# Peptides against a protein of PDB entry 3NZW: the designs that were tried, part 278

Target 1, 212 residues: chain A of PDB entry 3NZW
Amino acid sequence: TTTLAFRFQGGIIVAVDSRATAGNWVASQTVKKVIEINPFLLGTMAGGAADCQFWETWLGSQCRLHELREKERISVAAASKILSNLVYQYKGAGLSMGTMICGYTRKEGPTIYYVDSDGTRLKGDIFCVGSGQTFAYGVLDSNYKWDLSVEDALYLGKRSILAAAHRDAYSGGSVNLYHVTEDGWIYHGNHDVGELFWKVKEEEGSFNNVIG
Target 2, 222 residues: chain B of PDB entry 3NZW
Amino acid sequence: QFNPYGDNGGTILGIAGEDFAVLAGDTRNITDYSINSRYEPKVFDCGDNIVMSANGFAADGDALVKRFKNSVKWYHFDHNDKKLSINSAARNIQHLLYGKRFFPYYVHTIIAGLDEDGKGAVYSFDPVGSYEREQCRAGGAAASLIMPFLDNQVNFKNQYEPGTNGKVKKPLKYLSVEEVIKLVRDSFTSATERHIQVGDGLEILIVTKDGVRKEFYELKRD

## One batch from the design tools (peptide; made by RFdiffusion4, then SolubleMPNN)

Design b2_p29_4_s4 (from b2_p29_4, 19 letters changed)
Fold by OpenDDE base, seed 2:
Structure b2_p29_4_s4 (fold): chain B 212 residues (1-212), chain C 222 residues (1-222), chain A 29 residues (1-29)
Amino acid sequence: as target 1 above (212 residues)
Amino acid sequence: as target 2 above (222 residues)
Amino acid sequence: SREELLARQAARMAALLARQQALADTLLR
C-alpha cells in the first residue's frame, strides 16, 4: 500500500494505490483505500483492510451524529481525535491501521491528521503511509512546494504513487486521486498503473530502468 | 497445537453480468483426505434475490449463512417487508464477520444479486469483514487457480486489440448468461483436474429480475 | 475470574493465529 496526502496553497491532494495483498497473493487490484466520510472529509486506509474499513466507516457515522447534534460540520481535529481515542481503547488487541484524516473546515482550513493503531496522532503538512511510503516520499519531497498549482499538485500526487507502485511489490493497481478544497473534495479519477506508467515514461523520459 | 478450525475444502465463484449475477460452488465436502459428501450444497438463496456462500470451515459457513438469513427476516419485520438491497446486505455481513474479529469465521464469503439499478452485483468478504464489489471473484481451495483465468476472460486482462501493437486494450463488455455459465463450468472442470478438494458436482445459482434459478452439473468424482 | 479471562484470551489468540496461517486477512500493507 501507498497512500499520501499533502497540503499546498490550493488545499489538499490525496492519492492512493488500490492493491490489496494476502502474503504473496494479490487479493485485489481495485480496492478503494479512501473513504469519503462527508463532502469535506476523507479518510485513507493502510494496514488491515477490515480494521480500516470497519472503523473508518464507523467514524463516518460518528461524524454525522456530531453534525446532527451540533448543527455544524465536525472539525478535522475532532474527527481524527474520535478515531484516535477508539484505536487507543483497542491498544494491544492487534488492530492494524495507518490512516490519514483529511478535510477542510472554515475554522481550521485544509487539515491533515495522521492516526495509527499504536495511538499516534499527528497533524502535519505531508504524510506518506504504507509499505511504499519511502518511494513516494522520494518523489514527493523532491518536488513539493507550497506554491504548486492545482494541476502540478495533482500530478505530483499521482506521480508519487506511481513511483511507489513501480518499486513496491505491495502497491499497484491504480491511482485514486482527490483534491480537497473549502468547497469539498473533488475526485480526479482512477488511473490504471499499467497505462499510466507507459504514458509517464514517454512524456517524462523517466523510468529508464525499464526498456520499452 | 490446538486448532479450533476445520477445512472442508471446496471452491466458490461469483460473476456479475449486466442484468444478472451468478454464484457457483462445487458440492464436495472433505476432511483431510476423506470425502464426507459428494453433494453438500454451499450456495444458498437467502431471499430478496440475494444468494450467498461462505466457503472454508463448513461449520462456520453454515453459522454465518444462518445468521444472515435471520438478519433478512428481522429486516423485514422491522421495515415493513422492505426488500434488503445488496449493498445493505454487504454491510450487514461485514458486521456479522467483524463482530467476531478476534475469533473469526474461517470462511471466504461471496454474495451475488442485483443492485438497486438492476445491474448484476458480486460482493466478496475476507474472514473478518472487509468487502468489495467486483465483477468476479473466486474463493476457497482453488481460488488461486481460477482467479487468473477470470482476470483474463471476464475482465479481459492482458488482451489487446489486434494490430495495435499492444497499445489498445480489449474493451470491457458484459458477458451473456450463456457465456458466464460456460466460463463457470470451464473454471470448475479445470480446477477439479488440479485440486483434490474440488469436484463431484457444480451448483450454479443465477439471479435475475425474475428470481433465482438453479443449475446443476456433474464434475469429476475421483 | 482473571484466570478464566486469560485462558479465553489465549484461546482466541491461538485461534486467530491458526486462521492467519491458513486464510490470510486482506492487507493494505
Scores: peptide ipSAE 0.213, ipTM 0.799, DockQ to the pose 0.087
Fold by OpenDDE base, seed 4:
Structure b2_p29_4_s4 (fold): chain B 212 residues (1-212), chain C 222 residues (1-222), chain A 29 residues (1-29)
Amino acid sequence: as target 1 above (212 residues)
Amino acid sequence: as target 2 above (222 residues)
Amino acid sequence: SREELLARQAARMAALLARQQALADTLLR
C-alpha cells in the first residue's frame, strides 16, 4: 500500500494505490483505499483491510451523528480524535491501521491528521503511509512546494504513487486521486498503473530502468 | 500449538453479468487427504435473491451462512418484509465477520445477486470482513489457479485489439449467461486437474430477476 | 525533523504490518 496526502496553497491532494495482498498473493487490484466520510472529509486506509474499512466506516457514522446533533459539520480534528480514541481503546488487541483523515472546515481550513493503531495522532502538511511510503516520499519531497498549482499538485500526487507502485511490490493496481477544497473533495479519477506508467515514461523520459 | 480450525477444501467462484450473477462451488468436502463427501453443497440460496458461499472451514462457513439467513429473516420481521438489498447484505455480513475479529471465521465468503438497478453483483469478503464489489472472484483452495484465468477471460486483462501494437486494450463487455457458465465449467474442470481438494461435482446458482436457478455438473471423481 | 518523522512512520507501519500478518487477512500493506 501507498497512500499520501499533502497540503498546498490550493487545498489538499490525496492519492492512493489500490492493491491488496495476502502474502505474495495479490488479493485485489481495485481496492478503494479512500473512504468518503462526507463531502468535505476523507479517510485513507493502510494496514489491515478489514480493520480500516470497518472502523473508518464506523467513523463515518460517528461523524454523521455529530452533524445531526450539533447541526454543523464535524471538524477534522474532532473526526480524527474519535478514530484515535477508538483505536486507543483497542491498543494491544492487534488492530492494524495507518490512516490519514483529510478535510476542510471553515474553522480549520485544509487539514490532515495521521492516525494509527499504536495511538499516534499527528497533524501535518505531508504524510505518506504504507509499505511504499518511502518511495512516495522520494518523489513527493523532491518536488513539493506550497505554491504548486492545482494541476501540478494533482500530478505530483499521482506521480508519487506511481513511483511507489513501480518499486513496492505491495503497491499497484491504480491511482485514485482526490483534491480537497473548501467546497469539498473532488474525485480526479482512477488511473491504471500500467497505462499511467508508460504514459509518464514517454512524456517525462523517466523510468529508464525499464526498457520499452 | 492448538489449531481450532479445519480445512475442508473446495473452491467457489462468482461472476456478475449484466442482468444476472452466478455463484458456483464444487461439492467435494475433504479433511487432510480424505474425501468426506463427494456431494456436499456449499452454495446456498439465502432468500431475497441472494446466494452465498463461505468456503474454507466448513463448520465456520455453515455457521456464518446460518447467521446470515437468520439476519435476513429478522430483517423481514423488522422492516415489513422489505427485500434486503445486496449492498445491505454485504454490510451485514461484514459485521457478522468482524464481530469475530479476534477469533475469525476461517472462510472466504462470496455473495451474488442483483443490485438495486438490476445489474449483476458479486461481493467478496476476507475472513474478518473486508469486502469489495467485483465482477468476478474465486475463493478457496484453487482460487490462485482460477483467479488469473478470470482476470483474462472476464476482465480481458492483457488482451489487446489486433493491429494496435498492444496500445489499445480489448474493450470490456458483459458476458452472456451461457458464456459465463462455460467459463465456470472450464475453471472448475481445470482446477480439478491440478488440485486435490477440488472435484466430484459442480453446483452453479444463477441469479436473475426471475429468481435463483441451479445447475449441476459432474466433475472428476479422482 | 522530516527525516525523524519518516523514520517513525516507517517503524510504526512495519510494526502494524507485522501484527497483521499473524492473521489470515487481506492487507493494505
Scores: peptide ipSAE 0.179, ipTM 0.770, DockQ to the pose 0.242; fails the geometry check
Fold by OpenDDE base, seed 1:
Structure b2_p29_4_s4 (fold): chain B 212 residues (1-212), chain C 222 residues (1-222), chain A 29 residues (1-29)
Amino acid sequence: as target 1 above (212 residues)
Amino acid sequence: as target 2 above (222 residues)
Amino acid sequence: SREELLARQAARMAALLARQQALADTLLR
């Protein structure tokens, strides 16, 4: 798995691959590793597929309950804290989760929290999570600027996942891409890694280790 | 070491068409190298045009299917006989599976039916409730033999339009019920040849807007 | 009893390990 999120002048970019594995078996190439919690809040999934899918869906329900009770959207800080508290209750039970909670509120602006099943909760501007995270960081860190245009930021997110998919055997399938703004998240499509790879190689002259 | 789980072998396969879905399973039940039964159905009509199979440890599979059937019953009681949608069924099954997260059902679960738009739907579950809607899925003993075949023949993976130098993929299209049945039969006959835990009989449940139809075919009894 | 609870926990853990060996959970690694 490779997931990433970063803040920039235009909001938040979220990009993830779609491969799931069971040992050496490719279980799926089409897994949705982003949960759309609400129109302004996203959660990413890494680790145990069921753990992430179940509890982040549960988180969505908790966020909805908050909205109903408080007549206000839940903050990214509060949403991430709910999840963090939950996994802490299960500490030692064997949950495996590495998630980023990404969203926008008037109070916070664009916000990213990293939450994992070890109890870590971190606010930050840039996170890559999964077995392919180091590959993604290599591309992302090298090209990241706060002042990126939306177009360039979207491409950078997509390109970083592609790099990870290329080098990490546990990442692949497709890239799902999101842009989060003050008006909510926007889905920017599913990009098959096979097709994307050749396109990028041709356009950039990159991936020269692969003969076309 | 103590192992609370058995493995009863077998294989199941689901394929979604445009306006239908199929869920098929062999009827062999085995322990180790001994055939317990040559006809033990493992694909079930659960009502509301939903068919289900949970393949692996048969005791767990039967328990899960029974719980789901009961869930369907209670859903009708609580919601004035409202039909349970396939997507809601999938969510319900996730909760059944994840409810035993720390003592899981040792099964690979597949359900098939029609979505709310009348399109064929197949959902696949891991033992603890991670699920995905797919066009096709194989589960069980011979899944590793069949799934690559389905990738190629249902989703047309690695197939390209002739004369395009591999630049244009074969377009995706729905298969007819006849084509799907053929693929299912070919899959199981092939699997039977190469896997000792697959054989004896093939039962196919076909879900359409008109209901669930069952077909049975003999497999090798070796 | 606590002893029974521990025994039950041990059995559950054994079951989990057995499952993981034969049917690995899907992972988003």
Scores: peptide ipSAE 0.212, ipTM 0.786, DockQ to the pose 0.083; fails the geometry check
Fold by OpenDDE base, seed 5:
Structure b2_p29_4_s4 (fold): chain B 212 residues (1-212), chain C 222 residues (1-222), chain A 29 residues (1-29)
Amino acid sequence: as target 1 above (212 residues)
Amino acid sequence: as target 2 above (222 residues)
Amino acid sequence: SREELLARQAARMAALLARQQALADTLLR
């Protein structure tokens, strides 16, 4: 798995691969590793598929309950804290989760929290999570700047996942890409790695370790 | 050492069409190298046009299917006989599976039906309740033999338009019910030849807007 | 022999556990 999220002048980019594995077996190439919690809030999944899917869906329900009770959208801080508190209660039970809660509120602006099953909760501007995270960081960190255009930021997110898909055997399938703004998240499509790789190689003159 | 799980073998396969879905399973039940039964159905009509199979440890599979059937019953009681949608069924099954997260049902679960738009739907579950809607899925003993075949024949993986030098992928399209049945039969006949835990009989449940129909075919009895 | 039976049981358990882990761990690793 490779997931990433980063803040920039235009909001948040979220990009994830879609491969699931069981040992050496590719269980799926089409897993949705982004949960759309609400129109303004996304959750990413790494680790145990069931743990992430179950509890982030549960989180969505808690967020909706908050909105109903408080008559306003839940903050990203509060949403991430709910999840963090939950996994902390299960500490030692064997949950496996590496998640990013990404969203927008008027109060907070674009916000990213990292939450994992070890009880860690971090607010930050850039996170890569999963077995391919180091590969993604390599590309992302080398090209990141706050002043990226939306187009360049989207490409950078996509390109970083592609790099991870190329080097990490546990990452691949496709890239799902999101842009989060004050108006909510926008889905920017599913990009098959098999096609994307060759396109990028040709356009950039990159990946020269592979002969076409 | 305490092992609460058995393995009863078998294989299941789901394929979604445009306006139908198929869920198939062999009828062999085994323990180790001994055939317990040559006809033990493992694909079930659960009502509301939903078919279900939970393949692996049969005791767990039967328990899960029974619980889901009961869930359907209670859903009707609580919601004035409202039809349970396939997506809601999938969510319910997730909760059934994840409810035993720390002592899982040792099964690979697949359900098939029609979505709310009348389109074929197949959902597959891991033992602890992660699920995904897919066009096709194989589960069980011979899943590793069948799934690559389905990738190629249902999703047209690694197929390209002739004369394009591999630059144009074969376009995705829905298969007819006849084509799907052929693929299912070929899958199971092939699996039976190469896997000792698969054989005896093939039961196919086909879900359409008109309901569930069942077909049966003999497999090799070796 | 008892030893063979135990070995067979152990192998079965190992296989089941491996399968369980393989099946359960759809690890979004």
Scores: peptide ipSAE 0.212, ipTM 0.784, DockQ to the pose 0.033; fails the geometry check

Design b2_p29_5_s1 (from b2_p29_5, 11 letters changed)
Fold by OpenDDE base, seed 2:
Structure b2_p29_5_s1 (fold): chain B 212 residues (1-212), chain C 222 residues (1-222), chain A 29 residues (1-29)
Amino acid sequence: as target 1 above (212 residues)
Amino acid sequence: as target 2 above (222 residues)
Amino acid sequence: MEIPPSLAELFMATRDNLPKSFYSAVVGK
């Protein structure tokens, strides 16, 4: 798995691969590792698929309840805290979760929280989570700037996942790409890694370890 | 060492078409090297054009299917006989599975039906309730033998446009019901030849807007 | 008895099978 999220002047970019593995077996190439919690919040999934999918969906329900009670959208801080508190209650039970909660509120601006099943909750600007994270960081850190255009930021997210998919056997399939703004998240499509690879190789002259 | 789980073998296969879906399973039930039954159906019509199979430990599978069928009844009771959508069914099954997160049902669950737009839908579940909608999925003993075949024949993986040096993928297209049935039959025939836990009979449930149709084919018995 | 690899295990597939080691964050603004 490779998931990433980063803040920039235009909001948040979220990009994830879609491969699921069981040991050496590729179980799926089409897993959705982003949970659309609501129109304004995204959750990413790494670790146990069922744990992440179940509890982040549950989180969505809690966020909706908050909105109904308080007559306002829940903050990213509060949403991530709900999840953090939940996993803390199950500490030691064997949950496996590495998640990023991403959103944009007027009060907070673009916001990313990392939450894992060990009880860690971190606010940050850039996160890569998964077995391919180091490969993603290699590309992302080298090209990241706060002032990236939306177009460049989207490409950077996509390109970083592609790098991970190329080198990490546990990552691949496709890239699912999101842009989070104050108006909500925007899905920017599913990009097959195979097709994307050849396109990028041709355009950039990269991936020279593979002969075309 | 105490093992609360058994393994009754078998294989199941779901494929979604454009306006139909298929869920198939062999009818062999086995323990170790002994055939318990040559005709034990494991694919069920659960109502509301939803078919379901939970393959692995048969006792767990039967329990899960029973619970889901009950859930369908309760849904009708609570919602004035409203049809349960396939996506809602998937969510319900997730809750059933995850409710036993720390003592899971030892099964691979697949459901098939039509989505709210009338398009074929297949959902696959792990033992603890993670699920995904897919075009096709094999589960059970021979899944590792069948899935690569399905990837090639349904999703056209590793098929490329001529003259592109393998850089342009073959475009996806839907298969007809006849093509899918043929594919299923071929898959199980091949699996039976290579895996002792698969054989005897093949039951195929086909879901269309007109309801659920059942077909049966004999497989190798030895 | 180990539960067979499930879709749940798919997310756990880290190179070293230690999910905890594959969380990295840059904390800033």
Scores: peptide ipSAE 0.015, ipTM 0.782, DockQ to the pose 0.225; fails the geometry check
Fold by OpenDDE base, seed 3:
Structure b2_p29_5_s1 (fold): chain B 212 residues (1-212), chain C 222 residues (1-222), chain A 29 residues (1-29)
Amino acid sequence: as target 1 above (212 residues)
Amino acid sequence: as target 2 above (222 residues)
Amino acid sequence: MEIPPSLAELFMATRDNLPKSFYSAVVGK
């Protein structure tokens, strides 16, 4: 798995691959590793698929309850804290989760929290999470600027996942791409890694270790 | 080392069509190298046009299916006989599975039906309740043999338009019910040849807007 | 809910001996 999120002048880019594995078996190439919690809040999944899917869906319910009780959308900080508190209660039980909670509130602006099953909760501007994270960081860190255009930021997210998919056997399938703005998240499509690879190779002259 | 789980073999297969869905399973039940039964159905009509199979450890599978059927009953009770949608069924099954997260049901679960738009739907579950809607899924003993075949024949993976030097993929299209049935039969026939835990009989449940139809075919009894 | 330790221990012991085909899906670490 490779998931990433980063803040920039235009909001947040979230990009993830779609491969799930069971040992050496490719269980799926089409897993949705972004949970759409609400129109302004996304969760990403790395680790155990069931753990992430179940608890991030549960988180969505908690966020909705908050909205009903408080008559306002939950903050990204509070949402991430709910999840963090939950996994902390299960610390040592064997949950496997590496998640990013990404969203927007007027109070916070675009915000990213990393939450994992070890109890870590971090606020930050850039995170790559998963077995392919180091490959993604290699591309992302080398090209990241706060002042990226939306187009360039989207491409950078997509390109970083592609790099990870190329080198990490546990990453692949497709790239799902999101842009989070003050108006909510926007889905920017599913990009097949196979097709994307050849396109990028041709256009960039990259991936020269592969002969077409 | 104590192991509370068994493995009763078998294989199941779901394929979603445009306005139908199919869930099929062999009828062999086996422990180790001993055939327990040559006709033990593992694909069930659960009502509300939902068919379900949980393949792996049969005791766990049966328990899960019974719990789901009970869940359907109570859903009707609580919601004035409202039909349970396939997506809601999937969520319910996730909760059933994840409720035993730390002592899982040792099964691969597949359900099939029609979504709220009348389109074929197949949902597959891992033992602890992660689920995904897919066009096709094989589970059980011969899943590793069948899935690549399904990838090729349902999703047209690694198929290209002739004369394009592999540059143009074969376009995706829905298969007819007849094509799907043939594909299922071919899949199980092939699996039976290569896997001892698959054979004897094949039950196919076909879900359409008109309800659930069942077909049965003989497999090798080796 | 908390689970009985015996069930957790049983699960872990059993899981180590399970075929890979029955492992839960993972999305990497």
Scores: peptide ipSAE 0.060, ipTM 0.822, DockQ to the pose 0.058; fails the geometry check
Fold by OpenDDE base, seed 5:
Structure b2_p29_5_s1 (fold): chain B 212 residues (1-212), chain C 222 residues (1-222), chain A 29 residues (1-29)
Amino acid sequence: as target 1 above (212 residues)
Amino acid sequence: as target 2 above (222 residues)
Amino acid sequence: MEIPPSLAELFMATRDNLPKSFYSAVVGK
């Protein structure tokens, strides 16, 4: 798995691969590793598929309850704290979660929290999470700047996941790409890694370790 | 080492069509190298045009299916006999599975039906309740043999249009009921030849807007 | 909410006894 999220002048980019594995077995190439919690809030999945899917979906329900009760959208901080508190209650039980809660509120602006099953909760501007995270960081860190255009930021997110998919056997399938803005998240499509690889190689002249 | 699980073998297969879905399973029940039964159905009509199979440890599978059937009944009771949608069924099954997160059902679960738009739907679950809607899924003993075949024949993986030098992929299209049934039969026939835990009989449940139809075919009995 | 140690123990035991192919994972933290 490789997931990433980063803040920039235009909001948040979220990009994830879609491969699920069971040991050497590719269980799926089409897993949705982004959970659309609400129109303004996304969750990413790394670790145990069931743990992330179950609890982030549960989180969505909690966020909706908050909205109904408080007559306002839940903050990203509060949403991530709910999840963090939950996983902390299960500490030692064997949950496996590495998740990013990404969203926008008027009060907070674009916000990213990292939450994992070890009880860690971190606010930050850039996170890569998964077995391919180091490969993604290699590309992302090398090209990241706050002043990226939306187009360049989207490409950078996609390109970073592609790098991870190329090197990490546990990452692949496709890239699902999101842009989070003041108006909510926008889905920017599913990009097959195989097709994307050859396109990028041709356009950039990159991946020269592979013969075209 | 504590091991409360058995493995009864078998294989299941789900394929979604445009306006139908198929869920198939062999009828062999085995422990180790001993055949317990040559006809033990493992694919069930659960009502509301939903078919379900939980393949692996049969005791766990039966328990899970029973719980889901009960869930359907309760849903009707609580919602004035409203039909349970396939997506809601999937969510319910996730809760059933994840409710035993720390002592999981030793099963690979697949359900099939029609979505609210009348399109074929197949949902696949891991033992602890992660699920995905897919066009096709094989589960059980011969899943590793069948799934690559399904990738090729249903999802047209590694198929290219002739004359394009491998640059243009074969476009995706839905298969007909007849094509799917043939594919299922061929898959299980092949699996039976190569895997001792698969055989005896093949039961196929076909879900359409008109309801659930069952078909049965003999497999090799060795 | 406190998870009983017995459940954790069962989970670990189960995890070790189940075929790896049964666990779909998005590996990495």
Scores: peptide ipSAE 0.022, ipTM 0.774, DockQ to the pose 0.057
Fold by OpenDDE base, seed 1:
Structure b2_p29_5_s1 (fold): chain B 212 residues (1-212), chain C 222 residues (1-222), chain A 29 residues (1-29)
Amino acid sequence: as target 1 above (212 residues)
Amino acid sequence: as target 2 above (222 residues)
Amino acid sequence: MEIPPSLAELFMATRDNLPKSFYSAVVGK
């Protein structure tokens, strides 16, 4: 798995691969590793698929309850804290979660929290999470700047996942791409890794280790 | 070492068509190398045009299916006989599975039906409740043998348009019910030849807007 | 929602006894 999120002048980019594995078996190439918690919040999945899917969906319900009770959208900080507190209660039980909670509120602006099942909760500008994270960082860090255009930022997210998919056997399938703004998240499609690879190779002259 | 689980073998297969869905399973029940039964159905009509199979440890599978059937009844009771949608059924099954997250049902679960738009739908679940809607899925003993075949024949993976030097993929196309049934039969026939835990009989449940139809075919008994 | 240690232990034990084909899907932590 490779997931990433980063903040920039235009909001947040979230990009993830879609491969799920069970040992050496490729269980699926089409897993949705972004959970749309609500129209303004995204959660990413790394680790156990069921753990992430179940609890991030549960988180969505908690966020909805908050909205109904407080008549205000929940902050990204609060949402991530709810999840963090939850996983902490299950500490030692064997949950496997590496998640990013991404959102954009007026109060906070574009915000990303990393939350994992070990109890870590971190606020930051750039996170790559998963077995392919180092490969993604290699591309992302090298090209990241705050003042990226939306188009360039989207491409960078997509390109970073592609790099990880190329090198990490546990990542692949397709790239799902999101842009998070103050008005909510926007889905920017599913991009097959195979097709994307050849396109990028041709356009950039990259991936020269592969003979086409 | 304590092992609360058995493995009764078998294989199940779901395929979604345009306006139908199919869920099939062999009828062999086995423990180790001993055939317990040559006819033990494992694909069930659960009502509301939803068919379900949970393949692996039969005791767990039966328990899960029973719980889901009960859930359907309760849903009707609570919602004035409203039909349970396939997506809601999937969510319900996730909760059933994840409710035993720390003592999981030892099963691979597949359900099939029609979505709210009348399109064929197949959902597959891991033992603890992660699920995905897919066009096709094989589960059980021969899943590793069948899935690559399905990838090729249903999703047209690694197939290209002639004369394009592999540059243009074969376009996705829905299969007819007849084509799907043939594919299912071929899959199980092939699996039976190569896997000892698959055989005896094949039951296919076909879900359409008109309801659930059952078909039975003999497989090799060796 | 706190899980007793006994349940955690059971989970680990059961997981280790599961055949590879029935492992839960992992999205790569």
Scores: peptide ipSAE 0.030, ipTM 0.793, DockQ to the pose 0.053; fails the geometry check

